Peptides against a protein of PDB entry 4IGA. Designs and how they scored, part 30

Target 1, 116 residues: chain A of PDB entry 4IGA
Amino acid sequence: KRVLIVDDAAFMRMMLKDIITKAGYEVAGEATNGREAVEKYKELKPDIVTMDITMPEMNGIDAIKEIMKIDPNAKIIVCSAMGQQAMVIEAIKAGAKDFIVKPFQPSRVVEALNKV

## One batch from the design tools (peptide; aimed at target 1 Q85 D98 V101 R108)

Design b1_p23_5_s3 (made by RFdiffusion4, then SolubleMPNN; from b1_p23_5, 9 letters changed)
Fold by OpenDDE base, seed 4:
Structure b1_p23_5_s3 (fold): chain B 116 residues (1-116), chain A 23 residues (1-23)
Amino acid sequence: as target 1 above (116 residues)
Amino acid sequence: DKLIEEQLKKVQEQLEELRKELE
């Protein structure tokens, strides 16, 4: 399966790329904000998306909503430092399949990838 | 919503695990 990695932090994208590839998944591409995420989703048609929340231009919640309009069956895993209950609920209501709080263990990401 | 409850539980468990690692 192919994964689109969305995060404004280069270090985080690198970390996720390492975890994803070691777990046997392919990285379809990367996006650095919500607008780019929507564009890359259309272009790459990934199987799974890892989605940051706090990003410039367009935040992750709005990106989830836009991607769900494109593909109601999109498999989006939120990966964010903002693990407040309200934010988790908002992400799931927007269409996310899972929510991972930063910092995380690699096994948590792999578990999420395998289950969506 | 069952899905929301399950995801919230996973997040809470993750946070608890991280707290233990910091202790």
Scores: peptide ipSAE 0.145, ipTM 0.674, DockQ to the pose 0.860
OpenDDE base, seeds 1, 2, 3, 5: peptide ipSAE 0.033, 0.034, 0.081, 0.032; ipTM 0.581, 0.573, 0.640, 0.591

Design b1_p23_5_s4 (made by RFdiffusion4, then SolubleMPNN; from b1_p23_5, 11 letters changed)
Fold by OpenDDE base, seed 1:
Structure b1_p23_5_s4 (fold): chain B 116 residues (1-116), chain A 23 residues (1-23)
Amino acid sequence: as target 1 above (116 residues)
Amino acid sequence: MELIEEQLKKVQEHLEELKKLEE
């Protein structure tokens, strides 16, 4: 399966890329904000998306909503430092399949990838 | 305060059930 990695932090994208590839998944591409994420989803048609929330131009919640309009079957895993209940509920209501709170263990990401 | 994984799972299950009821 191919994964699109979305995060405004280069270090976080690098970390996720390492975890994803070591777990036997392919990285379809990367996006640095929510608008780019929507564009890359259309272009690359990934099987799975990892999505940050706090990003410039367009946040992750809005990006999830736009991707779900394009593909109602999209598999989106949120990875965010904002682990408040209200944010989790908002992300799931938008269409996310899972929510991972930062900081996270690599095994948590692998579990999410395997289950979506 | 960040939500623990156990509580997050319960929230997800509840929301998934509600979504299915709307279909």
Scores: peptide ipSAE 0.027, ipTM 0.573, DockQ to the pose 0.042
OpenDDE base, seeds 2, 3, 4, 5: peptide ipSAE 0.025, 0.026, 0.024, 0.021; ipTM 0.544, 0.547, 0.514, 0.540

Design b1_p23_6 (made by RFdiffusion4)
Pose (drawn by RFdiffusion4):
Structure b1_p23_6 (pose): chain A 116 residues (1-116), chain P 23 residues (1-23)
Amino acid sequence: as target 1 above (116 residues)
Amino acid sequence: SAIEERQAEIDEIVEETQEELAE
């Protein structure tokens, strides 16, 4: 399965890419903010996207709304420090299929990739 | 652990929100 990793932190993109490839998934690309996420999603058509929330330019909520418009069947797992109840509700309402709060343990990322 | 307890809380919120949207 091909995965697009979306996060403005170079270190997080690096660690997620490492977890996804070792778990048997193919890293399809990376994006560093919400606008690029929509741009890459169109270009790459990944099977799954990992999505940060707090990003420059456009946040994860708006990027989720933009990708769900491009593709109503997009499969998105949020991976964010913004684990408040309101943010989880907002991400799920926007169309994300799962939510993992940072700091997270790596096994939760794997089961989220499987789940979608 | 604290990370596992926080993830369980997030999972509960996700499940409850998904059930409210399915109504």

Design b1_p23_6_s1 (made by RFdiffusion4, then SolubleMPNN; from b1_p23_6, 6 letters changed)
Fold by OpenDDE base, seed 2:
Structure b1_p23_6_s1 (fold): chain B 116 residues (1-116), chain A 23 residues (1-23)
Amino acid sequence: as target 1 above (116 residues)
Amino acid sequence: SAIDERQKEVDEIVEKTKKELAE
């Protein structure tokens, strides 16, 4: 399966890329903000998206909503430091399948990829 | 670990929310 990695932090994208590839998944591409995430989703048609929340241009919640409009069957895993209860609820209600809070265990990312 | 406990709390919210959405 192919994964689109969305995060404004280059180091985080690199970290996720390592985890994703070691787990046997392919990185479809990267996005640095929510607007780019939506564009890349249309372009790349990934199987899975890892989505940050706090990003410029468009935040992750709005990006989730826009992607879900494009593809109601989108498989989105949130990966964010914003692990507050309200944010988790909002992300899931927006359409996210899972929520990983930073800092995270790599194994938890793999679990999310396998179960989504 | 602290990381595991934090994620456990998040997981509980995820599952609860999904349950509510499915009702």
Scores: peptide ipSAE 0.797, ipTM 0.959, DockQ to the pose 0.980
OpenDDE base, seeds 1, 3, 4, 5: peptide ipSAE 0.793, 0.794, 0.795, 0.796; ipTM 0.958, 0.959, 0.959, 0.959

Design b1_p23_6_s2 (made by RFdiffusion4, then SolubleMPNN; from b1_p23_6, 11 letters changed)
Fold by OpenDDE base, seed 5:
Formats: C-alpha cells, sequence, structure tokens
Structure b1_p23_6_s2 (fold): chain B 116 residues (1-116), chain A 23 residues (1-23)
C-alpha cells in the first residue's frame, strides 16, 4: 500500500513517513497544502492519504471533498491538532475514514492504516 | 492521561458519525 502524506509541517511529514515505512507501507509522496494534495492524488494515485486540516492555500476539509470527487473510494485518514467535535464530524461527513488527534502514538496511526 | 481521553473522545465521535451516515 502506498501513502500520500499531507501536512504543512516538515517535522510532521517526517514523523509520519517514519511510522508509515516502519509499518511496512510505502510513501507515495508528500504534499504541503490542500491544493498540492489534490494534485498529488491525481498524479500518484495513492492507496491511502494522511491529511492535515490547518494548511495554507487549501485546508484539509476542502482537500478531502475535492479528492472524494476524484475518487469516491479514497481512503483518507485525518491527522490534526484540531480535535473539536464539530471538526471531527465535518471531516467524517466529507469522506474521511478516521480522525487522529495530535499528539498521537505511532500505534494509533498504524491501526488506522491497517483498517482502511 | 489528557491525551488518551481526548483520543477516546475523538474515536467515539468518529464511530457515532459513521453510524449516522450509514443509516
Amino acid sequence: as target 1 above (116 residues)
Amino acid sequence: SEIDEEQEKVEEIVKKTKEELAK
């Protein structure tokens, strides 16, 4: 399985890359904002996407909606510090399969990857 | 811990929201 990592923070992308690769998954690529995420999804056709919410250019919710238009079967896992109830509900209704709140344990990410 | 409790709350919201969407 190939994973597209979307997060505006380089540190977070690096952390997720480490977790993903150690879990036996392949990193398809990275994106630093929602607009780039949509473009990379089209280009790379990843199996799974990890999606940040708060990003410049385009936020994660809008990116989820756009990716779901492209691929209704997209497997998107949100990974965000914004764990408010309204945000979680909005992300899931947009099409996300899971929502991981920061800070997180690596095992939580692995479990999410294995479920989708 | 506070982190664990927040994670648990989020997971519950995810579950409930998915159940609502599936109906």
Scores: peptide ipSAE 0.696, ipTM 0.934, DockQ to the pose 0.930
OpenDDE base, seeds 1, 2, 3, 4: peptide ipSAE 0.691, 0.694, 0.694, 0.694; ipTM 0.933, 0.934, 0.934, 0.933

Design b1_p23_6_s3 (made by RFdiffusion4, then SolubleMPNN; from b1_p23_6, 10 letters changed)
Fold by OpenDDE base, seed 3:
Structure b1_p23_6_s3 (fold): chain B 116 residues (1-116), chain A 23 residues (1-23)
Amino acid sequence: as target 1 above (116 residues)
Amino acid sequence: SPIDERYERVRQIVEETKEELAK
């Protein structure tokens, strides 16, 4: 399966890319903000999206909503910090299938990828 | 660990939320 990685932090994208590829998934591409995430989803038609909650241009919640308009069956895993419980719940209500927390634990990332 | 316990609390709420949305 192909994964679109969305995060404004290059280091976070790099970390996820490493985890995802070592787990046997393919990286479809990367996006650095919510607007780019929507554009890349249209372009790449990934199987899974990892979506950072807080980003410039468009936040993760809004990006989730826009992607769900494009593809109601989108498989989105939201990425959050531990203190972002309310936003995680909001992301789930917006259509995200699961969540992972920073700092990433590879086993939890892989489990989320396998289950969505 | 406290971090793992916090994670499990969030996980529980997420699962409950998903269950409610599925009804």
Scores: peptide ipSAE 0.600, ipTM 0.911, DockQ to the pose 0.585
OpenDDE base, seeds 1, 2, 4, 5: peptide ipSAE 0.598, 0.590, 0.597, 0.593; ipTM 0.911, 0.909, 0.910, 0.910

Design b1_p23_6_s4 (made by RFdiffusion4, then SolubleMPNN; from b1_p23_6, 11 letters changed)
Fold by OpenDDE base, seed 5:
Structure b1_p23_6_s4 (fold): chain B 116 residues (1-116), chain A 23 residues (1-23)
Amino acid sequence: as target 1 above (116 residues)
Amino acid sequence: SPIDEKQKKVEEIVKKTKEELAK
């Protein structure tokens, strides 16, 4: 399966790319903000999206909502330091399938990828 | 570990929220 990695931090994108590829998944592409994520989703039609929340231009929650309009069956895994209860609830209600809080262990990302 | 505990708490919230949405 192909994964679109969305995070404004280059370091985090690199980390996720390493985990995703080592787990046997293919990286479809990367996005650095919510607006770019929506456009990349349209272009690449990835199987899975890892989504950060706090980003410039467009935040992750809004990006999830827009992607869900494009594809109601989108498989989005949130990966964020914003692990507060309210944020988790908001992300899931927006359409996300899972929520990984930073900092995380690679095994947690693999688990999420395998379950969506 | 603190990481594991935090993630487990998040997972419980995810599960509960999904259950609510499924009703």
Scores: peptide ipSAE 0.736, ipTM 0.946, DockQ to the pose 0.979
OpenDDE base, seeds 1, 2, 3, 4: peptide ipSAE 0.729, 0.735, 0.731, 0.735; ipTM 0.944, 0.946, 0.945, 0.946

Design b1_p23_7 (made by RFdiffusion4)
Pose (drawn by RFdiffusion4):
Structure b1_p23_7 (pose): chain A 116 residues (1-116), chain P 23 residues (1-23)
Amino acid sequence: as target 1 above (116 residues)
Amino acid sequence: SEEIEERQEEIKELVEEVQEELE
């Protein structure tokens, strides 16, 4: 399965890419903010996207809304430090299929990739 | 590690509750 990794932190993108490839998934690309995430999603058409929330330019909520418009069947797992109840509700309402709060343990990322 | 696991369990349950309410 091909995965687009979306996060403005170079270190997080690095660690997620490492976890996804070792778990048997193919890293399809990376994006560093919400607008790029929509741009890459159109270009790459990944099977799954990992999505940060707090990003410059456009946040993860808006990027989720943008990708769900491009593709109503997009499979998105949020991976964010913004683990408040209101943010989880907002991400799920926007169309994300799962939510992992940072700091996270790597096994949760794997089960989220499987789940979608 | 235990605090991270407990927080993940709570988030997971909240996600399942919100998805059910949106059905």

Design b1_p23_7_s1 (made by RFdiffusion4, then SolubleMPNN; from b1_p23_7, 8 letters changed)
Fold by OpenDDE base, seed 1:
Formats: C-alpha cells, sequence, structure tokens
Structure b1_p23_7_s1 (fold): chain B 116 residues (1-116), chain A 23 residues (1-23)
C-alpha cells in the first residue's frame, strides 16, 4: 500500500517516511500543507494518508473534508500535537479513521496503518 | 512517559467511541 505523508515540518515527514518504509509500505509522496495534500491526493491516489492538523494555507481538518469529497473511502490517519478531545472528535467526524497524538511511538503508527 | 501513554490510550478510546456513534 502507498502512503501520502502530510505535515508542515520536514523533520516529522522524514520520521514518518522512515516508519512507513520500514513497516513495508511505500511512500506515495509528501505534502507540506492542507492545500498540497488535496492536490497530491488527486494526483497520486494513495491508499492511506497521514495528516497533520496545524498547517499553513489549509489546516488538516479542512484537508480531511476536501479529500473525503474526492474519495469517500479515503483512509486518513491524523498525527497531531493537538490532542484535545474536541479536536479528536472533529477529526473523526470529518472522516479520519484514527488519531495519533504527538509525540508517538513508531509502533503506534504501524498499528494504525495495518488497521485502516 | 506514563502521562503520555495514558493520554494516548484515552484518545484511542475516544476515537472508537466516536466512530461507533457515527455508524
Amino acid sequence: as target 1 above (116 residues)
Amino acid sequence: MEEIEERHKEVQELVEKVKKELE
């Protein structure tokens, strides 16, 4: 399966890329904001998306909503430092399949990838 | 850290609760 990694932090994208590839998944591509995430989803048609929340141009919640319009069967895993209950609820209601709070262990990401 | 682990568990439980409510 191919994964689109969405995060405005280069270090976080690098970390996720390492986790994803070591787990036997392929990285379809990367996006640095929600607008790019939507564009890359259309272009790459990934199987799974890892989605940050706090990003410039377009935040992760709005990106989830736009991707779900494109593909109602999209598999989106949120990875965010914004772990407040309200944010978790909002992300799942928008269509996300899971929510991982930063900082996280690699095994948690792998479990989420395998489950969606 | 124990605090982080507890928070992560609570989030996981909340995710499952909300998903069930949306069915």
Scores: peptide ipSAE 0.698, ipTM 0.930, DockQ to the pose 0.777
OpenDDE base, seeds 2, 3, 4, 5: peptide ipSAE 0.697, 0.693, 0.694, 0.697; ipTM 0.930, 0.929, 0.929, 0.930

Design b1_p23_7_s2 (made by RFdiffusion4, then SolubleMPNN; from b1_p23_7, 9 letters changed; failed a check: too like the target's own chain)
Amino acid sequence: MEEIEKRHKEVEELVEKVKEELK

Design b1_p23_7_s3 (made by RFdiffusion4, then SolubleMPNN; from b1_p23_7, 7 letters changed)
Fold by OpenDDE base, seed 5:
Structure b1_p23_7_s3 (fold): chain B 116 residues (1-116), chain A 23 residues (1-23)
Amino acid sequence: as target 1 above (116 residues)
Amino acid sequence: MEEIEKRHKEIEELVEEVKKELE
């Protein structure tokens, strides 16, 4: 399956890319903000999205909502430093399938990829 | 390590709880 990686931090995108590829998934592409994420989703039609929350231009929650409008069956895994319960609830209600708090172990990401 | 792992587990449980509520 193909994964779109969304995070404003280059280091985080690199880390996720390594985890995703080692797990046997293909990286469809990358986005650095929510607007790019929505654009890339339309363009690449990935099977899975890893989504940061705190990003410039458009945050991850809004990006989730927009992607879900495009594809109600989108498979979105949130990866965020914002681990407050309210944020988790908001992300899942918006349509995310999972919520991984930073810092995380690679195995947690792999498990999420396999479950969605 | 234990503290952060506990936090992660709590989040995982919350995710499952919310998903069940939405079902």
Scores: peptide ipSAE 0.716, ipTM 0.936, DockQ to the pose 0.767
OpenDDE base, seeds 1, 2, 3, 4: peptide ipSAE 0.217, 0.231, 0.711, 0.218; ipTM 0.768, 0.777, 0.934, 0.767; seed 1 fails the geometry check

Design b1_p23_7_s4 (made by RFdiffusion4, then SolubleMPNN; from b1_p23_7, 9 letters changed)
Fold by OpenDDE base, seed 5:
Structure b1_p23_7_s4 (fold): chain B 116 residues (1-116), chain A 23 residues (1-23)
Amino acid sequence: as target 1 above (116 residues)
Amino acid sequence: MEEIEKRYKEVQELVEKVKKELE
């Protein structure tokens, strides 16, 4: 399966890329904000998306909503430092399949990838 | 490690709860 990595932090994208590839998944591409994420989803048609929430231009919640309009069957895993209940609820209601709180263990990401 | 695992568990339980509410 191919994964689109969405995060405004270069180091986080690098970390996720390492985890994803070591787990046997392919990285479809990367996005640095929600708008770019939507564009890349259309272009690359990935199987899975890892989605940050706090990003410039467009936040992750809005990106989830837009991607779900494009593909109601999209598999989106949120990875965010904002682990508050309200944010988790909002992300899942928007269409996300899972929510991983930063900082995370690599095994948690792999578990989420395998489950969606 | 226990603190992280506890947070993971709490979030995972919340995710599952919300998913069930959406069904």
Scores: peptide ipSAE 0.541, ipTM 0.880, DockQ to the pose 0.806
OpenDDE base, seeds 1, 2, 3, 4: peptide ipSAE 0.539, 0.531, 0.521, 0.523; ipTM 0.879, 0.877, 0.873, 0.874

Design b1_p23_8 (made by RFdiffusion4)
Pose (drawn by RFdiffusion4):
Structure b1_p23_8 (pose): chain A 116 residues (1-116), chain P 23 residues (1-23)
Amino acid sequence: as target 1 above (116 residues)
Amino acid sequence: EELEEHIEEQLEKVEEEQEEAAE
């Protein structure tokens, strides 16, 4: 399965890519903010996206809304430090299928990839 | 109703992860 990794932190993108490839998934690309995420999603058409929330330019909530418009069947797992109830509700309402709060353990990322 | 159930499942998972991180 091909995965687009979306996060403005170079270190997080690096550790997620490492977890996803070792778990047997193919890293399809990376994006560093919400606008690029929508741009890459159109270009790459990944099976799954990992999505940070706090990003410059456009946040994860808006990127989720943008990708769900491009593709109503997009499968998105949020991976963010913004683990408040309101944010989880907002991400799920926007169309994300799962939510992982940072700092996270790597096994949770794997089960989220499987789940979608 | 399906959406509310899914939100509650996700909230539970976040809470459990936060509690494990505190230990």

Design b1_p23_8_s1 (made by RFdiffusion4, then SolubleMPNN; from b1_p23_8, 11 letters changed)
Fold by OpenDDE base, seed 1:
Structure b1_p23_8_s1 (fold): chain B 116 residues (1-116), chain A 23 residues (1-23)
Amino acid sequence: as target 1 above (116 residues)
Amino acid sequence: SELEKKIKEALEKVKKQLEENAK
């Protein structure tokens, strides 16, 4: 399966790329903000998306909503430092399948990838 | 509802992760 990695932090994208690749998944591409994420989703049609929330241009919640308009069956895993209950609820309501808090263990990401 | 169940599951996973991070 192919994964689109969305995060404004280069280091975080690198970390996720390593985890995803080691787990046997293919990295379809990367996006640095929500607007780019939507564009890349249209272009690449990935199987799974890892989505940051706090990003410039367009935040992750809005990106989830836009991607769900494109593909109601999109498999989106949120990966965010914002682990507040309200944010989790908002992300799931928007269409996310899982919510991972930063910092995370690699096994948590792998579990999410395998279960979406 | 199904949505409520999904929210509950996500909240529980986040809670567990936060507890692990605090150790």
Scores: peptide ipSAE 0.765, ipTM 0.956, DockQ to the pose 0.922
OpenDDE base, seeds 2, 3, 4, 5: peptide ipSAE 0.764, 0.763, 0.764, 0.765; ipTM 0.956, 0.956, 0.956, 0.956

Design b1_p23_8_s2 (made by RFdiffusion4, then SolubleMPNN; from b1_p23_8, 11 letters changed)
Fold by OpenDDE base, seed 5:
Structure b1_p23_8_s2 (fold): chain B 116 residues (1-116), chain A 23 residues (1-23)
Amino acid sequence: as target 1 above (116 residues)
Amino acid sequence: DELEKKIKEAIEKVEEQLKENAK
């Protein structure tokens, strides 16, 4: 399966790329904000998306909503430093399949990838 | 409903991870 990595932090994208590839998945591409995420989703048609929340231009929640409009079957895993219940609720209501808090263990990401 | 169930499960996972992060 192919994964689109969305995060405004280069370090985080690098970390996720390593985890994703080691787990046997392919990286479809990267996006640095929600607007890019929506555009890349249309372009690349990834199987899975890892989605940051706090990003410039367009936040992750709005990006999830837009992607879900495009593809109601989209498989989006949130990866965020914000672990508040309110944010989790908002993300799941938007359509996210899972919610991972930063910092995270690689195994948690792999678990999410395998289950979505 | 299904949405409430998904929310509950996600919250539980997050809480578990937060506990792990605190260790």
Scores: peptide ipSAE 0.747, ipTM 0.952, DockQ to the pose 0.916
OpenDDE base, seeds 1, 2, 3, 4: peptide ipSAE 0.747, 0.742, 0.745, 0.742; ipTM 0.952, 0.951, 0.952, 0.951

## One batch from the design tools (peptide; aimed at target 1 Q84 V101)

Design b1_p24_1 (made by RFdiffusion4)
Pose (drawn by RFdiffusion4):
Structure b1_p24_1 (pose): chain A 116 residues (1-116), chain P 24 residues (1-24)
Amino acid sequence: as target 1 above (116 residues)
Amino acid sequence: SEEEIIEEAVEQFEENLEEMEEEE
């Protein structure tokens, strides 16, 4: 399965790419903010996206809304430090299929990739 | 379910905050 990794932190993108490839998935590309995420999603058409929330330019909530418009069947797992109840509700309402709060353990990322 | 996702994610957030307070 091809995965687009979306996060403005170079370190997080690095450690997610490492987890995803070792778990047997193919890293399809990376994006560093919400606008690029929508741009890459159109270009790459990944099977799954990992999505940060707090990003410059456009946040993860808006990027989720943008990708769900491009593709109503997009499969998105949020991976964010913004683990408040209101944010989880908002991400799920926007169309994300799962939510992982940072700091997270790597096994939760794997089960989220499987789940979608 | 959506309710289960919310509950698990909130619980994990609260546990992370508690661990940070203990380390301080």

Design b1_p24_1_s1 (made by RFdiffusion4, then SolubleMPNN; from b1_p24_1, 14 letters changed)
Fold by OpenDDE base, seed 5:
Structure b1_p24_1_s1 (fold): chain B 116 residues (1-116), chain A 24 residues (1-24)
Amino acid sequence: as target 1 above (116 residues)
Amino acid sequence: SDEEIIKRAVAEAEEIERRRRELA
C-alpha cells in the first residue's frame, strides 16, 4: 500500500516516512499543507493518507473534506497534537478513519495503517 | 467504531497531558 504523508513539519514527515517504510508500506509522496494534500491525492491516488490538522493554506479538516469529495472511500489517519474531544469528533465527522495524538509511538501508527 | 476511535483518542490525549504534567 502507498501512503501520502501530510504535515507542515519536515521532521514529522521524516519520522512518519521512517515508520511507514519500516512497516513495509510505500511512501507515495508528501504534502506540507491541506491544499497540497488535495492536489497530491488527485495526482498520486494513494491508498492511505496521514493527515496533520494545524497547517497553513488549508487545515487538515478541510483537506479531509475535499479528499472525501474526490474519493468517499479514502483512508485517512489523522496525526495531530490537537487531541481535544471536539477536534477528534470533527475529524471523524469529516471522514477520518483514525485519530492519533502527538506525540505518538511508532507502533500506534503501524496499528492504524494495518487497520484502515 | 467512531465511538471507539473517539474514546481512544481522548484517552491517549489525557494520558499525554498527564505524563507531561508529571515530568514538568
Scores: peptide ipSAE 0.606, ipTM 0.900, DockQ to the pose 0.960
OpenDDE base, seeds 1, 2, 3, 4: peptide ipSAE 0.591, 0.591, 0.586, 0.189; ipTM 0.894, 0.896, 0.893, 0.671; seed 1 fails the geometry check

Design b1_p24_1_s2 (made by RFdiffusion4, then SolubleMPNN; from b1_p24_1, 12 letters changed)
Fold by OpenDDE base, seed 2:
Structure b1_p24_1_s2 (fold): chain B 116 residues (1-116), chain A 24 residues (1-24)
Amino acid sequence: as target 1 above (116 residues)
Amino acid sequence: SKEEIIKRAVEEAEEIKRLKELLE
């Protein structure tokens, strides 16, 4: 399966790429903001999306909503930071299938990838 | 289900907060 990684932080994208690749998944591409995420989803048609919803001054929830409009069956895993419970809940309500809290535990990331 | 995921989100968030407070 192919994964689109969405995060404004290059380090986070790199970390996720490593985890995802080692787990046997392919990285379809990367996006650095919500707008790019939507465009990349249309372009790449990934199987799974990891979506950072705690990007400063960036609404990852909107990206989720737009992707869900494009593909109601989209498999989106939200990546959140500590203290972002409300945003995670909103993301799930918007259609995200699961969530992972930073700092990531590789096993938890893999579990989410396997279950969505 | 969404309900189950939300429930886990709440529980995990609270657990992490408690752990953080303990370690600070």
Scores: peptide ipSAE 0.191, ipTM 0.670, DockQ to the pose 0.406
OpenDDE base, seeds 1, 3, 4, 5: peptide ipSAE 0.151, 0.028, 0.126, 0.071; ipTM 0.649, 0.564, 0.635, 0.649

Design b1_p24_1_s3 (made by RFdiffusion4, then SolubleMPNN; from b1_p24_1, 12 letters changed)
Fold by OpenDDE base, seed 5:
Structure b1_p24_1_s3 (fold): chain B 116 residues (1-116), chain A 24 residues (1-24)
Amino acid sequence: as target 1 above (116 residues)
Amino acid sequence: SDEEIIERAVAEAERNRRRAEELA
């Protein structure tokens, strides 16, 4: 399966890329904001998306909503430092399949990848 | 389920906050 990594932080994308590849998944591509995430989803048609929330241009919640319009079956795993209940609910309502709070363990990401 | 996802995320956030407080 191919994963699109969405996060405005280069170090986070690098970390996720390492986890994803070591878990036997392919990295389809990367995006640095929600607008780019939507465009990359259209272009790459990944199987899974890891999605940050707090990003410039377009936040992760809006990106989830837009991706779900494109593909209602999209598999989006949120990875965010914003673990407030209200934010988690908002992400799930938008269509996210899981929500991982930063900081996280690699095993948590792998579990999410395998489950969605 | 959605409820389980929410519950787990909240729990993870709480643990992270506690860890951060312990290290501070």
Scores: peptide ipSAE 0.688, ipTM 0.916, DockQ to the pose 0.927
OpenDDE base, seeds 1, 2, 3, 4: peptide ipSAE 0.676, 0.680, 0.678, 0.681; ipTM 0.912, 0.914, 0.913, 0.914

Design b1_p24_1_s4 (made by RFdiffusion4, then SolubleMPNN; from b1_p24_1, 12 letters changed)
Fold by OpenDDE base, seed 5:
Structure b1_p24_1_s4 (fold): chain B 116 residues (1-116), chain A 24 residues (1-24)
Amino acid sequence: as target 1 above (116 residues)
Amino acid sequence: SDEEIIRRAVEAALENQRRLEELL
């Protein structure tokens, strides 16, 4: 399966890329904000998306909503430092299939990839 | 389930906060 990695932090994208690749998944591409994420989803048609929340241009919640309009069956895993209950609920309402809080263990990401 | 996702996320956040507080 192919994964689109969305995060404004280069280091985080690098970390996720390493985890995803080592777990046997392919990296479809990367996005640095929500607007780019929507664009890349249309272009690349990934199987899974890892989505940051706090990003410039467009935040992750709005990006999830836009991607779900394109593909109601999108598999989006949120990966965010904001683990407040209210934020998690908002992500789920938007269409997220899982919510991983930063910092995380690599095994947690792999578990999410395998489950969605 | 949604309830489980919420529970896991909140627990992880609390654990992370605890770890940070222990270091500071």
Scores: peptide ipSAE 0.648, ipTM 0.903, DockQ to the pose 0.934
OpenDDE base, seeds 1, 2, 3, 4: peptide ipSAE 0.638, 0.641, 0.638, 0.640; ipTM 0.900, 0.900, 0.899, 0.901

Design b1_p24_2 (made by RFdiffusion4)
Pose (drawn by RFdiffusion4):
Structure b1_p24_2 (pose): chain A 116 residues (1-116), chain P 24 residues (1-24)
Amino acid sequence: as target 1 above (116 residues)
Amino acid sequence: SAEEMLEAAEIMLEKAEELLEEAE
């Protein structure tokens, strides 16, 4: 399965890519903010996207709304430090299929990839 | 905004403590 990793932190993108490839998934690309996420999603058409929330330019909520418009069947797992109830509700309402709060343990990322 | 950031920090701290307990 091909995965697009979306996060403005170079270190997080690095660690997620490492976890996803070792778990047997193919890293399809990376994006560093919400606008790029939509741009890469159109270009790459990944099976799954990992999505940060707090990003410059466009946040993860808006990027989720943008990708769900491009593709109503997009499979998105949020991975964010913004783990408040309101943010989880907002991400799920926008169309994300799962939510993982940072700091996270790596096994939760794997089960989220499987789940979608 | 400040209150939201504070809540987020508290959730992150709780999660870090939980991960440390699991590692033990």

